# Peptides against a protein of PDB entry 2AUS: the designs that were tried, part 37

Target 1, 323 residues: chain A of PDB entry 2AUS
Amino acid sequence: ADIKREVIVKDDKAETNPKWGFPPDKRPIELHIQYGVINLDKPPGPTSHEVVAWIKRILNLEKAGHGGTLDPKVSGVLPVALERATRVVQALLPAGKEYVALMHLHGDVPEDKIRAVMKEFEGEIIQRPPLRSAVKRRLRTRKVYYIEILEIDGRDVLFRVGVEAGTYIRSLIHHIGLALGVGAHMAELRRTRSGPFKEDETLVTLHDLVDYYHFWKEDGIEEYIRKAIQPMEKAVEHLPKIWIKDSAVAAVAHGANLTVPGIVKLNAGIKKGDLVAIMTLKDELVALGKAMMSTQEMIERSKGIAVDVEKVFMPRDWYPKLW

## One batch from the design tools (peptide; made by RFdiffusion4, then SolubleMPNN)

Design b1_p11_6_s3 (from b1_p11_6, 9 letters changed)
Fold by OpenDDE base, seed 1:
Structure b1_p11_6_s3 (fold): chain B 323 residues (1-323), chain A 11 residues (1-11)
Amino acid sequence: as target 1 above (323 residues)
Amino acid sequence: MFPYEFAKKKY
């Protein structure tokens, strides 16, 4: 998620009208909620679906969705997209994840051997989805980006792990235990990151949400509930971005594909088939779509479909229709 | 308490 992408400017003279749209910092509280994502600290016990249902009840919402299931016993970072932002979770499903896990070994192993063997599990691993997953049980490769051992206490190994989406930490621990020769199981698991959402000042509990909603509704204090909800644009920070002219915004908001003349600036390294975020010059999310060109093709070409627009988020009236 | 909360206070 921390991949710094270069920004290539295609039109250095493109200006934006400050009177059009609603930048993330300028949304009234009701509009902020309609286009919000909560960085929830999911408690252990409830399902991710029960927690989403509780958030909907607490905040009096019609719709919400989560950025990737946590098992009932798993705590930590659960992005919950609200109302009109609900479908932004599609950007978070393929995003990398970080966990802190407690592995319990079924025998005594020297610390140096634990460290050496766990280091061998960085990189590409072969996994089979567990029986309880709704995912087809095919063998597949997954990336382990890093393993950081935090503490070793006899047979208990506390470690941080960064992984590709849909890596099963329980299966990883099982294979580590086999490689150590003694066997192992996952004792505890917490998710510490889901793409751009991490354990930071934006992480809130269900109790915080109850209190902050009360402060808003009963005391008229919106500050806490405003801080507890991130703008939907947070949920796309890890995606490659394309920034468009004000004159192109309304067309894309009506579901038109983005054409090359509408591009002002874009990230380097976009490939054909990538999920991209279409942004205004005020960093408002207009839509998600599939890149139909590379970054280089979007620079060199004068015409053609740059992005196949899959999901519009921006209302049709935030920018004027200029066609 | 999750062992991570102990580690997070220690490091």
Scores: peptide ipSAE 0.009, ipTM 0.565, DockQ to the pose 0.039
Fold by OpenDDE base, seed 4:
Structure b1_p11_6_s3 (fold): chain B 323 residues (1-323), chain A 11 residues (1-11)
Amino acid sequence: as target 1 above (323 residues)
Amino acid sequence: MFPYEFAKKKY
């Protein structure tokens, strides 16, 4: 998610009409909610589905979805996409995750040995999904991006871990415990990151949402609920982007594939088959799609399908049909 | 057992 992607400009003269669309920072509160994502601090206890159902009740919503299941006992960062943004969670499922975990060792181990063995678990690991996972229980490789030991207190090891999507921290801790020779279990787990969503000032509780919705509906104060909801564009921040001409927006919003002439600028390093975000020149999310060309092919070619559009988010009427 | 909430305030 932290990969800075270069922006290649293909058309430096492309302008955008300020009267068209609704930039993420300029949406009326009702529209902001319709295209919103909450960076929820999920409490321990409830399922991710129960929490989504509560958010729908609190905010009087018809639809919502979460950016990747947290187990009932796991707290922390749960992105919850609202209403028209609900399907943006597809962008978050494959995103890297960070956790803070408390590992309890079943025996005494010298600190230096703990540090050395945990460092060996950085990189590629072989995992089997747990029995309760909706994922097929096949052995699979997963990447551990980093392990940062925060504290060692006797048999308790607090650590930060960055992982590929669908890495099981419980299984990681079990294998670390086996490698240490004493065994271990996961005592606590909190998710501190899900792609672009982190433990920052945007992280809100269910209680905050109750209060902020009340302040809006009863006191007419929209500021708090506005700040508690991120624009859906936040949920695609980690994806490679393609920015399109105003004249191409309505076609893509109708579900037409993006063709090369519609491209104004794009990120470097797009490969064929990548999930990409199609953006307006005002950084509004139009659609998600599959890249049918590399960045280089999108620069060099004058025609062809650049992106196979899979999910449209933008309403059809935000930009005029210019054909 | 340091609850994570205590550890989070410390780090």
Scores: peptide ipSAE 0.010, ipTM 0.582, DockQ to the pose 0.039
Fold by OpenDDE base, seed 3:
Structure b1_p11_6_s3 (fold): chain B 323 residues (1-323), chain A 11 residues (1-11)
Amino acid sequence: as target 1 above (323 residues)
Amino acid sequence: MFPYEFAKKKY
């Protein structure tokens, strides 16, 4: 999510009609909710599915989905995509995660040795998924981006860790404990980040959602519930983007693949096979898709399929058919 | 000290 992506402009003369679409900042409250994502502070205790079911009940929603399972005991950042935005959570599955973990050591280890050994776990590690995961239990490499030791109190080690998606912190702590020679277990875990979602002013509790929904429904005050829900576009901020002409929007919204002539601007460093967000010139999410070309190929070519459109989010009527 | 109490004391 912290990767600043350069924007390459292909068509500097491309304009957008201000009457078409619904930019994230201009959605009526009901439409904002329909295309919303909550940055939920998941409490410890409930499953991620139970929490999603509670949000659906609190906000009177038909559909919602979460941006990656937290175990019942794990608290913190759980993105919950609402209604028409529900499937945007697929963009959060490959996103990096950050946690604060409490590791308990099963023996006494000098602090200098703890620090040295934990530093060796930055980079590539080999993990096997736990039995409870739907993922095949094959050994796989995962990246640990950083480990920041926050506190050491005897056998208790509090640390921040940034990891590649599907890195198991419990398994990391187990391996650290083995490398220290005493063994260790995960005492506590909180997720502090899931891609673009972090612990910030957008983080809300289930209690906040109850109150904010009541303020809207009983008192007519929409401000709180509006602030508690992020636009679905937040859930794709970490993806490479392709911005398209107004004339291409309705075709993509109907499920047509994006062709090279429809591109106005794009991020640098797109590779063939990357998940990309197709955006309007008003930063509205049209669709997610698979890049069929690199950024360079999308610049150099005059024609061809740039993106295989996998999931449309934008309604078909927000932009006119111009073909 | 719960990481939640530590997070609440830092923010």
Scores: peptide ipSAE 0.010, ipTM 0.579, DockQ to the pose 0.047
Fold by OpenDDE base, seed 5:
Structure b1_p11_6_s3 (fold): chain B 323 residues (1-323), chain A 11 residues (1-11)
Amino acid sequence: as target 1 above (323 residues)
Amino acid sequence: MFPYEFAKKKY
């Protein structure tokens, strides 16, 4: 998510009409909620599904979805996409995750040995999904991007870990314990990051949402609920982007594939098969799709399908039909 | 309180 992607301009003369669309910062409060994502601090105890059901009740919503399950006992960052934004969670499922974990060792180990062995678990690891996983229990490789030891207190090891999506921290701790020769278990776990969503000023509790909704509905104060909900575009910040002409927006919003002539600018390093976000020149999310060309092919070619459009988010009427 | 909240106060 922290990778700055270079932006390549294909059409430097392309302008956008300021009267068309609704930029993420200019949505009326009702429309902002319809295209919103909450950076929820999930409490320990409830399931991720129960928490989503509570948010729907608190905010009087018909639909919502979460950006990746946290176990009942696990707290922290749970992105919850609202209403028309509900399907944006598909962009967050493959995103990297960060956790803070408490590992309890089943024997005494010198601190220097703990540090040395935990560093060996950075990089590629082989994991087997737990029995309770809906995923087929096949051995699979996963990346551990980093392990940062925060505190060692006798047999208790507090650490931060950055991982590829679907890495099991409980299984990682079990294997670290085996490598140390004493065994270990996961005592506590918190998720501190899910792609672009972090422990920052946008992180809100269920209690905050109750209060902020009350301030809006009873007192007429929309400021708090507006700040508590991020625009759906936040959920795609980590994806490669393609920005399109105003004349192409309505076609894509109707489910047409993006063709090469519609491209104004794009991120470097797009590969065929990548999940990409199709954006307006006002940074509005039009759709998610699969890249059918590389960045280089999208620059060099004059025609062809650039993106196979998989999911439209933008309403069909925000931009005029220019075809 | 999660043990990480104690670590955040020490560092």
Scores: peptide ipSAE 0.011, ipTM 0.575, DockQ to the pose 0.037

Design b1_p11_6_s4 (from b1_p11_6, 6 letters changed)
Fold by OpenDDE base, seed 5:
Structure b1_p11_6_s4 (fold): chain B 323 residues (1-323), chain A 11 residues (1-11)
Amino acid sequence: as target 1 above (323 residues)
Amino acid sequence: MEPYEFWERKY
């Protein structure tokens, strides 16, 4: 998620009308909630679906969705997209994850051997999905981006791990235990990151949401509930972006594909087939779509479909029709 | 009893 993407300017003369749209920082509280994502600290015990159902009750919402299932016993970062933002979770499902895990070894192993063997699990690993996963139980390769040992206390190993989406930490720990020759199991697991969402000042509990909603509805204080909900644009920060002309926004908001003349600026390194975020010049999310061209083709070509628009988020009336 | 309150008493 932290890959700084270069921004290539295609039209340096493009201006935006300040009267059009609703930038992420300028949404009225009701509109902010309609286009919001909560960085929830999921407690251990409930399912991710139960937690989403409770958030809908607490905030009086019709729709919500989560950015990737945490098992009942797993705590930590669960992005919950609200109302009109619900489908932004499709950007978070493929995003990298970080966890802190406690591994319990079934025998004594020298610390130097633990460190050496765990380092061998950085990179590509072969995994089998657990029986409880809705995913077909085929062997698959996954990336472990890093393993950081935090503490070793006898048979207990506390570690941070960065992984590709759908890597099973329980399976990783089982294989580490086999490689150590003593066996191991996952004692505890917390998710500390899901793409752009991490343990920071935006992380909130279910209790915080109850209190903050009460302060808004009973006391008229919107500040706390406003801070507890992130704009939907947060959920796409890790994606490559294409910024478009004001004249192209209403067409894309009506479900038209983005054509090359509508592009003002774009990130470097877009490939054909990539998931991209289409943004206004005020950093508002218009739509998600599939890149039909590379960054280089979008610069060099004067015409053609740049993005196949898969999901519109922006309302049709935020920008005028200029076609 | 809301499902959350039931959960808080159980876990």
Scores: peptide ipSAE 0.012, ipTM 0.542, DockQ to the pose 0.118
Fold by OpenDDE base, seed 3:
Structure b1_p11_6_s4 (fold): chain B 323 residues (1-323), chain A 11 residues (1-11)
Amino acid sequence: as target 1 above (323 residues)
Amino acid sequence: MEPYEFWERKY
């Protein structure tokens, strides 16, 4: 999310009709909810699935899905995609995560040694998924992006950690404890980031959602529930983007693959096989797909399939058929 | 019983 991606313009004359589509800022409240993602502060106790079920009840929704499981005891950032946006969680599953963890050491270790050993865990670590995970129990490498020690109080070590998706902090702490020679366990864990979703003004509780839904339904005040729900486009901010002509939008919304002539602008550094977001010139999410070309190939070629469209989000009628 | 109130009583 924090990497500024260069934008390469292929067609500087491409305009967009202001009457077509529904930009994230112009969605009526009902439509905003249908294409929404909640940055939920998941409380400790419930499963991520229980919390999703409660959000569906609170907001009277048919469908919702979460951007990556938090264990019952783990609190913090749980993106919950709503209704027609439910499948946008696919973009969040591979996204990096940040946590604040409390590690309890099973013996006394000098602070200098704690700091030195924890710094050695920045980089590649070998993990085995826990028995209860839906993930196949193969040994796998995961990247630890950074470890920031916040506090050391005797045997208690509070730290911030940025990790590759599907890194198990409990397993990391276990390995740190082994490297320290005393053993350790995870006392507490909070997720502070899931891709573009972080602890900020968009983070809302289940209480906030109850109150804000009440204010909307009983008092007619939509402002709070509107602010509590992010547009689905937020869930793809970390992906490389391809912006398309208005004339290409309806075809992609019908599930057609994106061809090179439809591209107006794109991010630099797209590789073949990357997950990409196909956007309108109004920054509306049309679809997710697999890049079939690099950025360079999409610039140099006049024809061919640029993106294999995997998941359409945009309704078929927001843009006219121009084919 | 609101879904959240059910949670507060359960957890």
Scores: peptide ipSAE 0.017, ipTM 0.592, DockQ to the pose 0.116
Fold by OpenDDE base, seed 1:
Structure b1_p11_6_s4 (fold): chain B 323 residues (1-323), chain A 11 residues (1-11)
Amino acid sequence: as target 1 above (323 residues)
Amino acid sequence: MEPYEFWERKY
C-alpha cells in the first residue's frame, strides 16, 4: 500500500467538466453507500461470511463482499465492499497484510536467540497451506516484509508482521518454533492492515454500524454512517492508476478497453499484466483492468489498447457519450 | 500472562 508512485502527465491541457460524474466527496449518502467499503473491526468468534451477512442486514443491503477472509478466532481489519462496489475486493485480495500475533513457545529460549532467529524469517519463506484451506496444498514461497518484536515475556512473544497476501501466520510461527528448537504455536492473531485499510479513525465495529444506521434512519443524521463508509476508491489506492479524459469515461463505463489517446496521466512503473485502476480526472474509479502496455509504451505510443477492462464500477450515465 | 492481557496492554 505504501508504494509511492510517480505521476507522469501525458496531457497537461486536459480539463474535466465539474458537472459530470460524482466525485467520492460529493456522493449523496445513498450513492456513497452503493459505492462504499467499510473498514470493519471484525470481532473474534464469527466467520467473515457471518459478519458480511450481518452488515447486509444492518444496512439493508442486497450485496456485499469481504477483502480477504479472517478465521473465526481472528479479529481486526476486514474491508467489506458494499453493493456496486462489491467487486472492488479483487483489488484487496492480492494486497499485503499486517498482523499482530502472540506466539507461545513450548520451551525456554534466551531473548537474544528469539530476536536473532525471528529476524532470519524476514524475506522469502517456504510455506505449505494448512489442510483446512481451500487452496491446493502446494509448497510456495511467500514474502515476510518485516517482523517487529513488540514484547517478550518468558515464552510469550508479541510481534507485528507484514506479509505477502496468502502468508499463513500459523505456519510462520510453527517454523519459527522449529528454528528455535523448542516448537511454538499461535496463541492469538489480529489483522492490523489489509492493503490501504489499517487501524485508524475509519475502523468501525458492528455496534457502531447499528448505531450509525439508526441515527440516519430515525434521527435523519447521516454524518456518522457517511464517515463509517469509505468510498470504493480507497480500496484501489495501492494500485497503479491511469487517469483518463472525460471523453473516454463513458466508453470505458460501457466496457470498452482503454486506448492510449484516452490517457491524461498515469503512474510510473506499470508493467504489462499489472492490475490497474482507471480513474477520472476527479479521482473516481471507472474500472479495473489488466495493463496491456508498460508506462513507457503508454507514453511513447500514439495508439493501441493500453488496458483490457475487466471490471466496470462507474454507471454508464455519469459521463456523456462523446463518440 | 493470559494471551488477552497482551492485547489489552497494546491497544
Scores: peptide ipSAE 0.008, ipTM 0.426, DockQ to the pose 0.039; fails the geometry check
Fold by OpenDDE base, seed 2:
Structure b1_p11_6_s4 (fold): chain B 323 residues (1-323), chain A 11 residues (1-11)
Amino acid sequence: as target 1 above (323 residues)
Amino acid sequence: MEPYEFWERKY
């Protein structure tokens, strides 16, 4: 999520009509909720699915979905996409994750050895999914981006870890314990990041949501519930983006593939097969799709399918049909 | 130290 992608401009004269669409910062409260994502602090105890069901009850919603399962005992950052934004969670599933973990060692190990061995687990590791995972139990490589030891207290090691999506911290700790020669287990785990969602001022509890919904419905105060819900565009901040002409928006909103002439600007480093966000010039999410060209091909070519549009989010009527 | 008490003291 921290990679600033360069923005390449193809059409420097492209303007946008301020009367069209609903920019993320200008949505009426009901529309903001319909296109919202909550950065939920998931409590320990409930499943991620139970928590999503509670949010639906609290906020009187028909649909919601989460940006990646946390185990019942695991707390912290659970992005929950609401209503029309529900499908945006697919952008968060492949996103990097950060955790703070407490590892308990089954024997005494010198601190210098703990630090040395844990540093060897930075980079590529081989894992097998646990039995409880819906994922096929094949051996696979995963990236550990970083390990930051926060505290060592005898046999207790508190550490921050940044990982590729679907890295199992329980399995990592088990392998660290084996490498230390004493064994180890995961005592506690909190998720501190899920792609663009982190522990910040946007993190809210289930209790906060109850109170903020009450303030809106009974007291007429929408400010709290508005702040508690992020625009769905937050859930795609970590994706490579393609910004399109106003004249292309309605076609893409109808499920048409994005062609090269519709591109105004794009991020550098898009590869064929990448998941990309198609945006308006007002930073509204139109659709998610698969890149059919690289950034370079999208620059050099005058025609062709740039993005295979897989999921449309924008309503068909926010922009006029200009085809 | 319970990990929860560490979080409540630091944030």
Scores: peptide ipSAE 0.007, ipTM 0.478, DockQ to the pose 0.046

Design b1_p11_7_s1 (from b1_p11_7, 3 letters changed)
Fold by OpenDDE base, seed 2:
Structure b1_p11_7_s1 (fold): chain B 323 residues (1-323), chain A 11 residues (1-11)
Amino acid sequence: as target 1 above (323 residues)
Amino acid sequence: PEPRPPVPLSL
């Protein structure tokens, strides 16, 4: 997930006015929350939707959304986008996921055979979505990026797995059990990554959020709640980026499509149809959109629509209208 | 009928 994308500079003389916008590090606390994403440690028990409803009550929010459903029994990394950032979850839904899983085998299997068979499940697998999923129950391919066996204790297999979005670990374990000839089930599951969000110092509990909100509201201490909420720009770190001129920012913030003359710099390897993040020169997220050109076309062309703007995040007044 | 185990598409 941490592939550094090359940055191609198209206009090396483009400057930004320091008086315009609100860089992620310079937002007042209320504005930081309005454009925030929590790296939540989801407890086992509640649904992802119940947890989002609790965060809304704890932090007195009108809107929030999550970056990909965890089942009730599944714990770990659940990105929760707040208020004006709520729609940034569209960048996280298709992002890769990592899990630590405990698989219980229904019979005795030699450890060498367990290791050999689990390695065969790296790569493309066919899955049928479970009955409880909102997804149409059609057979589909999914990529398993890696399987790392952490521990084998008799019939219990602890492993790390990196997967494409919408891979069902319960179904993977069922298929591994069938391939081993004894059957298996998922005993435990924790999500350790969801795109740019991982188990690190930014991971917070629901209890942490209660305490940190109290320290802010009752004691006037903003530091804890400020650290517990990531800027919405964190939720797009894994996307290809296009950085635009100050003169283009207000137009895009009004919902205008990005044209080629507005581009200052961009990531290499953008293809037509890719989801891209439109950024200011201060690394503020303006909008998400669909690339209408490749990186090469955006360099070579003097005009045309580079990005079809799908979701605006930036307020219309942060940058002046320069048209 | 139990769903046949999916064959990995890439060996």
Scores: peptide ipSAE 0.009, ipTM 0.414, DockQ to the pose 0.011
Fold by OpenDDE base, seed 4:
Structure b1_p11_7_s1 (fold): chain B 323 residues (1-323), chain A 11 residues (1-11)
Amino acid sequence: as target 1 above (323 residues)
Amino acid sequence: PEPRPPVPLSL
């Protein structure tokens, strides 16, 4: 869900120095890559880890990581965080996912019955992780946010499904098939969304990355590789945000916890324990952290630790030490 | 158009 989060302003007079930092739109190409995330169209066949290894080779990178495993046979949206952005995948792992799935039924079922039964699978479902998953095989609930039937052709059912992270579509289809009384299997699966990453103009192939890297290195054309890589800030768009004073940025970039006086504005609905993104007033990601206060406590209190800083992304030198 | 450089699919 594209949850529009209200922004509460604590300090309406807070300004930012345009000379400090590197806003996502103003990074030199090398720096853009160092703080980048690729919205990769993962091909069917390779593992998500093999694809990450190939991206590292193509782009001559030391480090990369993916925003949530796609099975070898599954194609589509695989966010790949690069270099200094590699650990931003922590924000993407718990993010909702969308898939388009082709379900093949093992018998004939009236369309009205297919539609009715699939609608019953919206909401909370009970799943057992498959044997091939690294996850302990305990029964667990998962949310199915929506099921949209796109097409029904006899025994083939094409549908869009929005799910909580770690929902197994193969298991969902198996249970739908059981509920229909004929059985079913997953014929095809494509991931169309991983949190803020979607099938849009930012979606690129491994071939595109090869071509775009070549155009940059051999022809000096940066435009294509620049467009193929999203700023790391894209990978935190779905998180609640806290925007901080320029004077607080260097301290947080050194790993200091965010204190209440450093807050300029924040999203509504932050709870204690939530993963939050700490941002500059130029929408640069400083750090990820755990909220130690609610939004309301961060408004009402004059002091205290607002965020326990777990992962710094911003370099220590982008903003001056103002202490 | 020059042939696209091969994607290094080697493991």
Scores: peptide ipSAE 0.006, ipTM 0.457, DockQ to the pose 0.490
Fold by OpenDDE base, seed 5:
Structure b1_p11_7_s1 (fold): chain B 323 residues (1-323), chain A 11 residues (1-11)
Amino acid sequence: as target 1 above (323 residues)
Amino acid sequence: PEPRPPVPLSL
């Protein structure tokens, strides 16, 4: 999520009509909910699916989906995409994750040895998926981006870990315990980040959602429920972006592929095959798609398919048909 | 049942 992406301008004269669309900050409350994502603090106990079902009941919703399963006993950051935004969770599946974990060692180990061995687990590790995972039980590599030891008390080690999507912290702790020669297990786990979603002022509980929905429906106060729900555009902040002309928006909203002439500006470092977000000049999410060109090819070429559009989010009527 | 608040991870 923290990768700064340069913005390259291709058309510096492109203007946007202020009467078209609904910028993330200007959606009526009902429309904001229809295109919303909750940064939920998942409690320990329930499954991620049970929590999604509760949110649907609390907010009177037909559809919702989560940005990556947390086990029943695991707490913390669970992005929940609402209604028309439900499929934006596909952008969060490949996103990096952060956890705080408590590891219990099965024997005494000097602190200096704990620190040295845990530092060796930064980088590429080999994992086997757990038996309860929907993923095929093949050996796979995963990246550990960082390990930060927070506290060591005898046999208990509290640490922060940044990992590639689908890294199993339970398996990491098991391998650390083997490398220390005493064995170890995962005592506690909390997810502190899922891509752009972190522990910040946007993190809300299920109790907060009950209260904030009540204040809106019974007292007419929309402010709390508005702040508790993030715009769907938050769920794509970590993706490379392509901003398009107003004249291209309705075509993409109808499922047409993005062609090179529709591009106003784009992030540097897009590669062919990357997942990209197609944005309006008002930072509205139009669609997700697969890059068919690099950033350099999108700059140098005058024609061709830049993005294969996989999922449209924007309604077809927010921008006029200009084709 | 009301969801229990998250327990902070501490030693």
Scores: peptide ipSAE 0.014, ipTM 0.469, DockQ to the pose 0.078
Fold by OpenDDE base, seed 1:
Structure b1_p11_7_s1 (fold): chain B 323 residues (1-323), chain A 11 residues (1-11)
Amino acid sequence: as target 1 above (323 residues)
Amino acid sequence: PEPRPPVPLSL
């Protein structure tokens, strides 16, 4: 189960005008695409950048970006944010990841020993980024949240692994192989989760996108392309949220910092420095920003800057200026 | 089987 954050209501009398904004479920198809994220099943072979370039060509887009690089040989969940939503990927980069990996052992090891040693790799691990990574090659700690062995067939170990962003599964498998004493390598890797994006009914291929775009453009059938694209709000489901008054929306959409009087409700457990999503009362993403207060401070204080607004997504005209 | 610890989606 995804960690459901508690919602604390600060203003229980705050209403929203149904005529203002465009809720995620009520966007016209063109607007839905402009604020969309595809849960792409990346094929093995192409780079994540090549796949993004293909999506841009298929859907006739000016801009797109991906929620975290998969190597060419790695398949599975690649969130691709479209057009005006492109920068929502910044919320997905730090998000946890899940993979299914096939590890090949270079010698025979008793199954009980495989299970015992792999369990020791749950928790904090020290990794050196591979040479191919754009990340500076400094030793760093990463969290392995869980390892679930799915199958053991002789020297082949199929396992599910939940990891902190930027954990290298290839390096993990190499260290497991060393701990087993026989050595190991990563035979196959699939990403099954990237933050709120997982293998579900929203997962689509490049082929699906070609067909669905054709059905829309040639046959006038919007249903398939509409379902293939998630609202950008999906890409921030994992973030702590702050819901704001209609009167505060236009100011934040103009790049003003969120002040405490604008808050209607918020998630528990926000800390100073956290990345937060600023939402309307219709669950529309207004902006991403840095929390300047804790949840408790945002409740107790009558004034002050609650969020330093880093990135606006909402157009300036969806809500009226009420200042 | 213990429920998989939810992957912390954000720190």
Scores: peptide ipSAE 0.055, ipTM 0.667, DockQ to the pose 0.019

